Peptides against a protein of PDB entry 6IDX. Designs and how they scored, part 196

Target 1, 380 residues: chain A of PDB entry 6IDX
Amino acid sequence: KELAKLSADVTFATEFINMDGIIVLTRLVESGTKLLSHYSEMLAFTLTAFLELMDHGIVSWDMVSITFIKQIAGYVSQPMVDVSILQRSLAILESMVLNSQSLYQKIAEEITVGQLISHLQVSNQEIQTYAIALINALFLKAPEDKRQDMANAFAQKHLRSIILNHVIRGNRPIKTEMAHQLYVLQVLTFNLLEERMMTKMDPNDQAQRDIIFELRRIAFDAESDPSNAPGSGTEKRKAMYTKDYKMLGFTNHINPAMDFTQTPPGMLALDNMLYLAKVHQDTYIRIVLENSSREDKHECPFGRSAIELTKMLCEILQVGELPNEGRNDYHPMFFTHDRAFEELFGICIQLLNKTWKEMRATAEDFNKVMQVVREQITRA

## One batch from the design tools (peptide; made by RFdiffusion4, then SolubleMPNN)

Design b2_p20_7_s2 (from b2_p20_7, 9 letters changed)
Fold by OpenDDE base, seed 5:
Structure b2_p20_7_s2 (fold): chain B 380 residues (1-380), chain A 20 residues (1-20)
Amino acid sequence: as target 1 above (380 residues)
Amino acid sequence: SLFERRMAKMRKLQEEVAKE
């Protein structure tokens, strides 16, 4: 107990470390000897002292043994561990993962995200916070392939559901530390969009061109009376498609694929448009047709708007940036849906369309509308 | 900083241990 208090002092820490004090603490954990009277209390103080000493940055985290890692991971994976030990063990694992790639590899073998999710289903917000912090550390340090797997896995869907139900919709106010961890998880998840955001459309890729054609089909062929079958001429068909792509609000009416060659937002904009068209078809058709039927030059160009909105959302969400340690702002919507970015896009494109109408905007006002929409999104 | 937050977390852990 006294050691745990004194370990916060840098002078004491330096002297204690010089006396191999950390080695003594690690050996106490490694022994795993539960036979001592008051073992749990002693262990809790030992882990506290260890964390305080290591937080001075005097000793490398790589000094810890595999036995130590296994013991700490054991306290997190075992169901009947004292809350005080569990909390400190989660904090130690987080620190190990963040400070050492070699320790990350070892820890990732010893614990699963599923085990950490179990620690979110508790009333103790401190345990929940450290559990999310460790998940975030594992996510941050994971190789790219493993990060994608973590995001796509049932574990991530379950994780979001558990966070939503047990943390966000909990009966307790969210503390600043928890809010930060939720922010970090949001940023790390949205960073998976970076690949698509930086992927240029290949105008020669037929599959990608077929998506643009599908957007046209969903918007215009669903309402077209079968009597207006496009006449058999290849030129008339090309001219018809050019008109349709103009009505869709693409900048390049002849070759809409060219609108997706700019990165950011690249293919991510097309993904959002396709998601809207398939999942929210009525909303998509309404937005497109309301603007395509206008002859008053107050049409909102859907294609251009969707691309620029996707880019704006990437900027607002800081896609491709590391989590800022000072921030604690998160979107609860991120935890409500598996395709939260696409759903956010669907809400924001409706807001954009509304704002365009309210401003009585023309194509020349496009940047002004986007600025107003940005302010609306960032204030919400 | 991450360091300051860790220190804040550790201070809270110490306060909890001190109350126990």
Scores: peptide ipSAE 0.022, ipTM 0.573, DockQ to the pose 0.069; fails the geometry check
Fold by OpenDDE base, seed 1:
Structure b2_p20_7_s2 (fold): chain B 380 residues (1-380), chain A 20 residues (1-20)
Amino acid sequence: as target 1 above (380 residues)
Amino acid sequence: SLFERRMAKMRKLQEEVAKE
């Protein structure tokens, strides 16, 4: 207990470390010997002292043994009655993950997100906060190629549901520290959109062009089997497509692929359009056909609007922004659905279409409509 | 509290790690 208190002092810490004191503490944890009276209390103070000592940055986190890591991971992965040990163990793992790539690799083998979810289903908000912080640490240190896999995992879907139900909709007010960790988790999730946001469409890529054709098909050929590959369209077919692309509200009616060459929002806008068209087909068709039948110059250009709205949403959500220590603002909506960005797009595109009609807007009013929509989105 | 001090350090470290 006194050691844990004194370990916060840099002078004491320096002397204790010089005497190999940290090594002694690590060996106490490694031994796992429950034979001592008040073992749980002693262990809690040992872990506190270890954290406080390591926080001085005098000793590398890489000094810890694999046995130590396994013991700490064991306290998190196994049913533990002692809340104090669990809290400190989560904090140690988080620190290990953030400070060392080598320790991250070892911990990622010992701990699953599924095991951490159990620590979210408790009434103790500090435990919940440490669990989310550890998830955030694992996400931050994950290789870029694995980040998407982590986000797409069933565990992530379940994680969002548990966070929503047990943290956000919990019976306790969310403290600043929890709000910050939820913010970080949200930022890390939105950063997965950055790749698509910065991906330019290749106008020569047939697979990408086929998505634009699919948007046209869903809007105008709702009864047509997708198996009708747009064969080498006769000039009449090309002229028909140009008309359809105009009705879809693309800026480039001849080659809509050119509208997706600007980054941001690049291919992310096309992803949103395709999601809307497939998942919310009735809404998509309604928006497109309602504007395509207008001859009064009050048509809302869907394609242009979808691109600019996607860009606006990226700006509002600060896609690609790094986590800031001072922020604690998070959007509960992003925990309600796996494809929350695309669902938000679907809500906002309907809002845009409604606002366009209410304003009796023309193409000249486009920027004004977008400003009004921005204000509406940011107030919600 | 120990929790608040720990969280403050972690917030800083998360930001630093995110910048690497």
Scores: peptide ipSAE 0.524, ipTM 0.954, DockQ to the pose 0.861
Fold by OpenDDE base, seed 2:
Structure b2_p20_7_s2 (fold): chain B 380 residues (1-380), chain A 20 residues (1-20)
Amino acid sequence: as target 1 above (380 residues)
Amino acid sequence: SLFERRMAKMRKLQEEVAKE
């Protein structure tokens, strides 16, 4: 206990480390000897002292043995561990993951996200915070190939549901530390959108062009009597598509693929449009047809609006930005759905369309409408 | 508390790691 207290002092820590004191603490953990009276209390203070000593940055985290790592991981993975030991073990693992890629690899083999989820289903918010912090650490240190898998694991309905139900909707106020870890998790999740946001459409990629064609099909062919099958003439068909792409509100009516060559938002805008068209088909068709049937110059160009809205949402959500230690703002909505960004887009595109109508906007008012919509989104 | 001090250190470390 006194050692744990004194270990917070840098002068004491320096002298204690110089006397190989930290090695003695690690060996105490490694021994696992439950034979000592008050073992759990002694272990909790040992782990506290170890953390406080290591936090001075005098000793590399790579000094720890595999046996030590396994013992600490054991305290997190095994049921019926003392809360005080569990809390400190989570903190140690988090620190090991963040400070060493070698330790990350070893820990990632010993601990599953599923085991960490179990520590979210508790009444202790500090344990919950350390569990999310460790998930965030694992996410940050994951190689690019595994990062998507972790993202998919986060997209696993289970983790999101547990965070939502046991943390966000818990019967207790969210402390600043938890809010920060939720913010970090959100930022790391949004960074997965960056690739698509920065991916330019290839106008020559037929598969990507087929998606644009699918948007047209969903909007116009689903209601068209099969008797209006585009006559076999290639020119009539091409002219028809140009008209349809104009009605869809693309800037380039001849080759809508060109509208997706701008990054940001690149292909992410097309992903949002396709999601809206497939998942919220009635909303999509309504928005497109309401504007395509207007001849009064008050048409809201869906394609252009969707692209600029996607870009705006990326700016508002700070997609691609790194987590900041001073921030704690998170959006609970992003824990409610697997495709929460696309759902947000679907809400915001309806808001945009409504705002356009209310303002009686024309194409010249486009930027004004977007500014009003930005203010509405940021105040919500 | 120990938790608060630890979390402050971890926030800083997370930010540093994110920049690497």
Scores: peptide ipSAE 0.600, ipTM 0.963, DockQ to the pose 0.890; fails the geometry check
Fold by OpenDDE base, seed 3:
Structure b2_p20_7_s2 (fold): chain B 380 residues (1-380), chain A 20 residues (1-20)
Amino acid sequence: as target 1 above (380 residues)
Amino acid sequence: SLFERRMAKMRKLQEEVAKE
């Protein structure tokens, strides 16, 4: 207990470290010897002293043994561990992950996100905060290929549901520290959209062109009786598609793929459009057909609107932002659905279409409509 | 508290690691 208090002092820490004091503490943890009187209390203070000593940055985190890592991971994965030991063990693991890529690799093999989810289902908000902080650390240190896998994993769906139900909708007010960790998790989640936001469409990629053709098909061919097979002429077909792309509200009616070459929002806009067309087909068809039948210059260009809205949402949500130590603002809505960004897009595109009608906008009013919609979204 | 002091250090470290 006294050692744990003194370990916060730099002078004491320096002298203690010079006497190989950290090595003694690590060996105490590694031994796992439960035979000592007041073992749990002694271990909690040992782990506190270890953390406080390591926080001075005098000793590299890479000095820890595999046995030490396994012992600490064991305190996190085992049921009915003392709360004080669990808190310190989570904090040690987080620090190990953040300070060393080699320790990250070892810890990622010993601990699963599923094990950390169990620590979110408790009433202790400090444990919940440490568990989310460790998840954030694992996400930060994960290689890019593994980040996408973590994002797609069932573990993430379940994680979001547990955070929503046990943390955000919990009976206790969210403290600043928890709010910060939720903010960090949100930032890291939005950074998964950055790749698509910065991906230019390749106009020569047939698979990407086929998505645009699918948008056309869903909008126009799903309601048309199969009997009007457009006549065999390649030119009539090309002219027909140009008309359809105009009705879809693309800026480039001849080659809509060119509208997705600008980054941001690049391919992310096409992903949102495809999601809307497949998941909310009736809403998509309604929006497209309502504007395609208008000859009064008050048509809302869906394609252009979808692209600019996607860009605006990326700006509002600060996609690609790095976590800031001073921020604690998070959006609970993004924990409600796995495809929350695409769902938000679907809500906002309807809001945009409504606002366009209410303003009796023309193509010249486009930027003014977008500004009004931005204000509406940021106030919600 | 120990928790608050620890969280303050962790927030700084997370920001530093994110910038790397």
Scores: peptide ipSAE 0.515, ipTM 0.952, DockQ to the pose 0.856

Design b2_p20_7_s3 (from b2_p20_7, 11 letters changed)
Fold by OpenDDE base, seed 5:
Structure b2_p20_7_s3 (fold): chain B 380 residues (1-380), chain A 20 residues (1-20)
Amino acid sequence: as target 1 above (380 residues)
Amino acid sequence: SLFEKRMKKLRKQQEKVAKE
């Protein structure tokens, strides 16, 4: 207990470390010897002292043994561990993951996100915060190929639902530290959109062209009686498609693929449009047909609007920005759905369409409408 | 608190690691 308190002092820490004191503490953890009276209390103080000593940055985190890692991981993965030990063990694991790629690899083998979910279902917000911090650390240190897996694990309905129901909608106010960790998790999740946001459409990729064609099909062929099989030649089909792409509100009516060559938002805009068309088909068809049937100059160009809205949402959500230590702003909505960005797009495109109508906008008012919509989104 | 002090250090380290 006294050692744990003294370990916060840099002078004491330096002297204690020079006396191999930290090695003694690690060996106490490694021994796992439960036979001592008050073992749990002693261990909690040992782990506190270890954390305080390591926080001076005098000793590398790489000094810890695999046995130490396994013991700490064991305290996190085992049921019915003392709360004080669990909290300190989560903090140690998070620090190990953040400070060493070698330790990350070892810890990632010992602990799964699934095991950390159990620590989110508790009433102790500090434990919940350390559990999310450890998830964030694992996400930050994950190789690029594994980041998508971590995202998929977050996209797993279970982790999001647990965070939403047990953390965000918990009976306790969210403290600043929890808000920060939720912010970090959100930022790391949004950064997965960056790849798609920066991916240019290849106008020669037939699969990507087929998506644009599918948008047309969903909008226009769903209402067309099968009797209008266009029996006429390839040129009339191209001319029909050009008309349809104009009605869809693409800027390039001849080759809509060109509208997706600008990055940002690149292919992410097409992903949002396709999601809307498939998941919210009635909403998509309504938005497209309401504007395609207008012979007045007050048509809202859906394709252009979808692209610029996607770009705007990326700007508002700061897609591609790195986590900032000073921020704690998180959006609870992003924990409500696995495709939360696409769902937000679907809400915002309806808002845009409504705002366009209310303003009696023309194509010349496009930027003004977007400014009003931006203000509405940022105030919500 | 000890928790807040620790979490403040962790936030700094997270930002550092993200920039790495």
Scores: peptide ipSAE 0.523, ipTM 0.954, DockQ to the pose 0.877; fails the geometry check
Fold by OpenDDE base, seed 2:
Structure b2_p20_7_s3 (fold): chain B 380 residues (1-380), chain A 20 residues (1-20)
Amino acid sequence: as target 1 above (380 residues)
Amino acid sequence: SLFEKRMKKLRKQQEKVAKE
């Protein structure tokens, strides 16, 4: 207990480390000697002293043995561990993951996200915070090939639902430290959109062109009487598509693929449009047809609007920005759905279409409408 | 608290690691 207090002092820590004191603490953990009176209390103070000593940055985290790692991971993975030991064990693992790629690899093999979910279902917000911090550490240290798997694990309805129900909607106010860890988790999740946001459409990629054609099909062929099957002439078909792409509100009516060559938002805009068209088909068709039937120059260009809205949402959500230590702002909405960005897009595109109508906007008012919509989104 | 002090350090470490 006294050692744990003194370990916070840098002078004491330096002297104690020089006397191999930290090695003694690690051996106490490694021994697992449950036979000592007050073992749990002693262990909690040992882990506190170890953490305080390591926090001075004098000793590398790589000095720890595999036996030590296994003992600490054991305290996190085993049921019915003392709360004080669990808190310190989560904190040690988080620090190990953040400070060492070698330790990350070992810990990632021993600890599952499923085990961490159990620590989110507790009433202790400090344990919950350390569990999310460890998830964030694992996410930050994951190699690029595994980041998507971690994202998918986060998108696992279970983790998201547990965070939403037991953390965000818990009976306790969210403390600043928890709010920060939720913010970090959100930023890391949004950064997965960056790849798509920065991916240019290839106008020569037939598969990508087929997605644009699918948007046209969903909007227009679902209502077209089979009698207006596009007549056999390739030229009539091209002319028909140009008209349809104009009605869809693309800037390039001849080759809509060119509208997705701008990054940001690149292919992310097309992903949002396709999601809207498939998941919210009635909303999509309504928006397109309400504007395609207008002869009064008050048509809202859906394609252009969807692209610029996607870009705006990326700017508002700061997609591609790194976590900042001072921020604690998170959006609970992003924990409500696995495709929360696309759902937000679907809400915002309806808001845009409504705002366009209310303003009686024309194509010349496009930037003014977008500014009003930005203000509406940022105030919500 | 010890928790708050530690979490403040962890926030700095997370930001550092994110920049690497």
Scores: peptide ipSAE 0.519, ipTM 0.954, DockQ to the pose 0.840
Fold by OpenDDE base, seed 4:
Structure b2_p20_7_s3 (fold): chain B 380 residues (1-380), chain A 20 residues (1-20)
Amino acid sequence: as target 1 above (380 residues)
Amino acid sequence: SLFEKRMKKLRKQQEKVAKE
């Protein structure tokens, strides 16, 4: 107990470390010797002292053994562990993950996000905060190839539902520390969109062209009797597609792929459009056909609007922003759905379409409509 | 509290790691 208090002092820490004191503490954890009277209390103080000593940055986190890691991971995975031990164990794991890529790899093998879910279902907000902080640490240290897997784990309806129901909608006010960790988790989730936001469409990629063609098909051929297969003339087909791409509201009616070469929002706009077309097909078809049938110059260009709206949403949500220590603003909406960004896009594109109609806008008013829509989104 | 002190350190570490 006294050691744990003194370990916060840098002078004491330096002297204690010079006496190999940390090694003694690690060995106490590694031994797992439950036979001592007051083992749990002793262990809690040992872990406190260890954490406070390591926080001075005098000793590398890489000094810890695999046995130590397994013991700490064991305290997080075992049922009925003392809350004080659990809190310190989560804090140690987070620190190990954040400070060492080698320790991250070892911990990622021993602990899954699924095991941390149980610590989100408790009434103790400090435990919940440490659990989210550890998830954030694992996310931050994940290799680029594994970040999507972490996102998919977060996108699991179960984890998000638990965060939403047990943390955000819990019976307790969200403390600043929890709000910050929710913010970090959200920022890390949005950063997964950055790759797509910065990906230019290749106008020569047939697979990407096929997505644009699928958007056309869903909008115009879904109601068309299969008997109206456009006749054999290749030129008539090209002219037909140019008309369809104009009706879809692309800026480049000849080659809509060119509209997705601008980054941001790049391919992310196409992803949003495809999601809307597949998941909210009726809404998509309605928006496209309502505007495609207009000859009054009051047509809302869907393709252009979708691209600029995607860009605007990325700006509003600060996609690509790094976690800031001073921020604690999070959007609870993003915990309500697995594809929350695409769903937000689907809501906002309807709002844009409505606003366009209400303003009796023409193509010349496009920027004014976008400003009004921005104001509407940022006030909501 | 120990918790608040720890979380403050962790916030700084998270920001640092995110910038690496």
Scores: peptide ipSAE 0.544, ipTM 0.957, DockQ to the pose 0.872; fails the geometry check
Fold by OpenDDE base, seed 1:
Structure b2_p20_7_s3 (fold): chain B 380 residues (1-380), chain A 20 residues (1-20)
Amino acid sequence: as target 1 above (380 residues)
Amino acid sequence: SLFEKRMKKLRKQQEKVAKE
């Protein structure tokens, strides 16, 4: 207990480290010896002293043994661990992951997201906060090739539902530290959209052009089998497609692929349109057909609106921005669905279409409508 | 609290690591 307090002092820490005191603390953890009276209390103070000593940055985190890592991971994976030991063990693991790539690799092998989910189902908000912080650390240190797999693990309906039901909708007010960790988790999740947001459509890529053609098919040929995707259409068919792309509200009626060459939002806008068309087909068809049948110049251009709305949502959600230590704003909506960004797009495109009608807007009012929609989204 | 002190440090470290 006294050592844990003194370890916060840099002068004491320096002297204690010079005497190999930190090695003695690590060996106490490594031994796993439960034979001592008040073992749990002693271990909790040992882990506190270790954290406070390491916090001075005098010793590299790489000094810890694999046995030490396994013992700490063991305290996180065991169901009957003292709360004080669990909290400190989560804090140690988080620090190890953040400060060392080599320790990240070892810890990522020993700990699963499933084990951390159990620590989200508790009433102790500090444990919940450390568990999310460790998840965030694992996400931050994941190599790019594994980052999508980590994201898919976050998109796991189970983790999302547990955070929503036990943290966000829990019986206790969310503290600032938990709000910050939820914010970080959301920022890291949204940064996965950055690749698609910055991907330009290739107008010569047939597979990407087929997606635009599928949007047309769903809107106008809903009863037609996709197997009848007509080959190189006759000039009459090209003229028909140009009309259809105009009715879809693309800016480039001849080659809608050109509308997706601007980044942001690039291909992310096309992903949102396709998701809406496939998952919310009735809503998509309604929005397109209501505007395609108008001859009064009050048609809402769906294609243009969807692109600019996707860009606006990326700006509002700060897609591609790094986590800021001072922010704590998170959106509970993003824990309600696995495709929460696309679902938000689907809600916002309906809001845009409604607002366009209410304003009796024309193409000249486009920017005014978008500004009103931005204000509506940011107030919700 | 010790928790708040620790979390403040972790927030700074997370931001640092995200910038690397």
Scores: peptide ipSAE 0.528, ipTM 0.955, DockQ to the pose 0.831

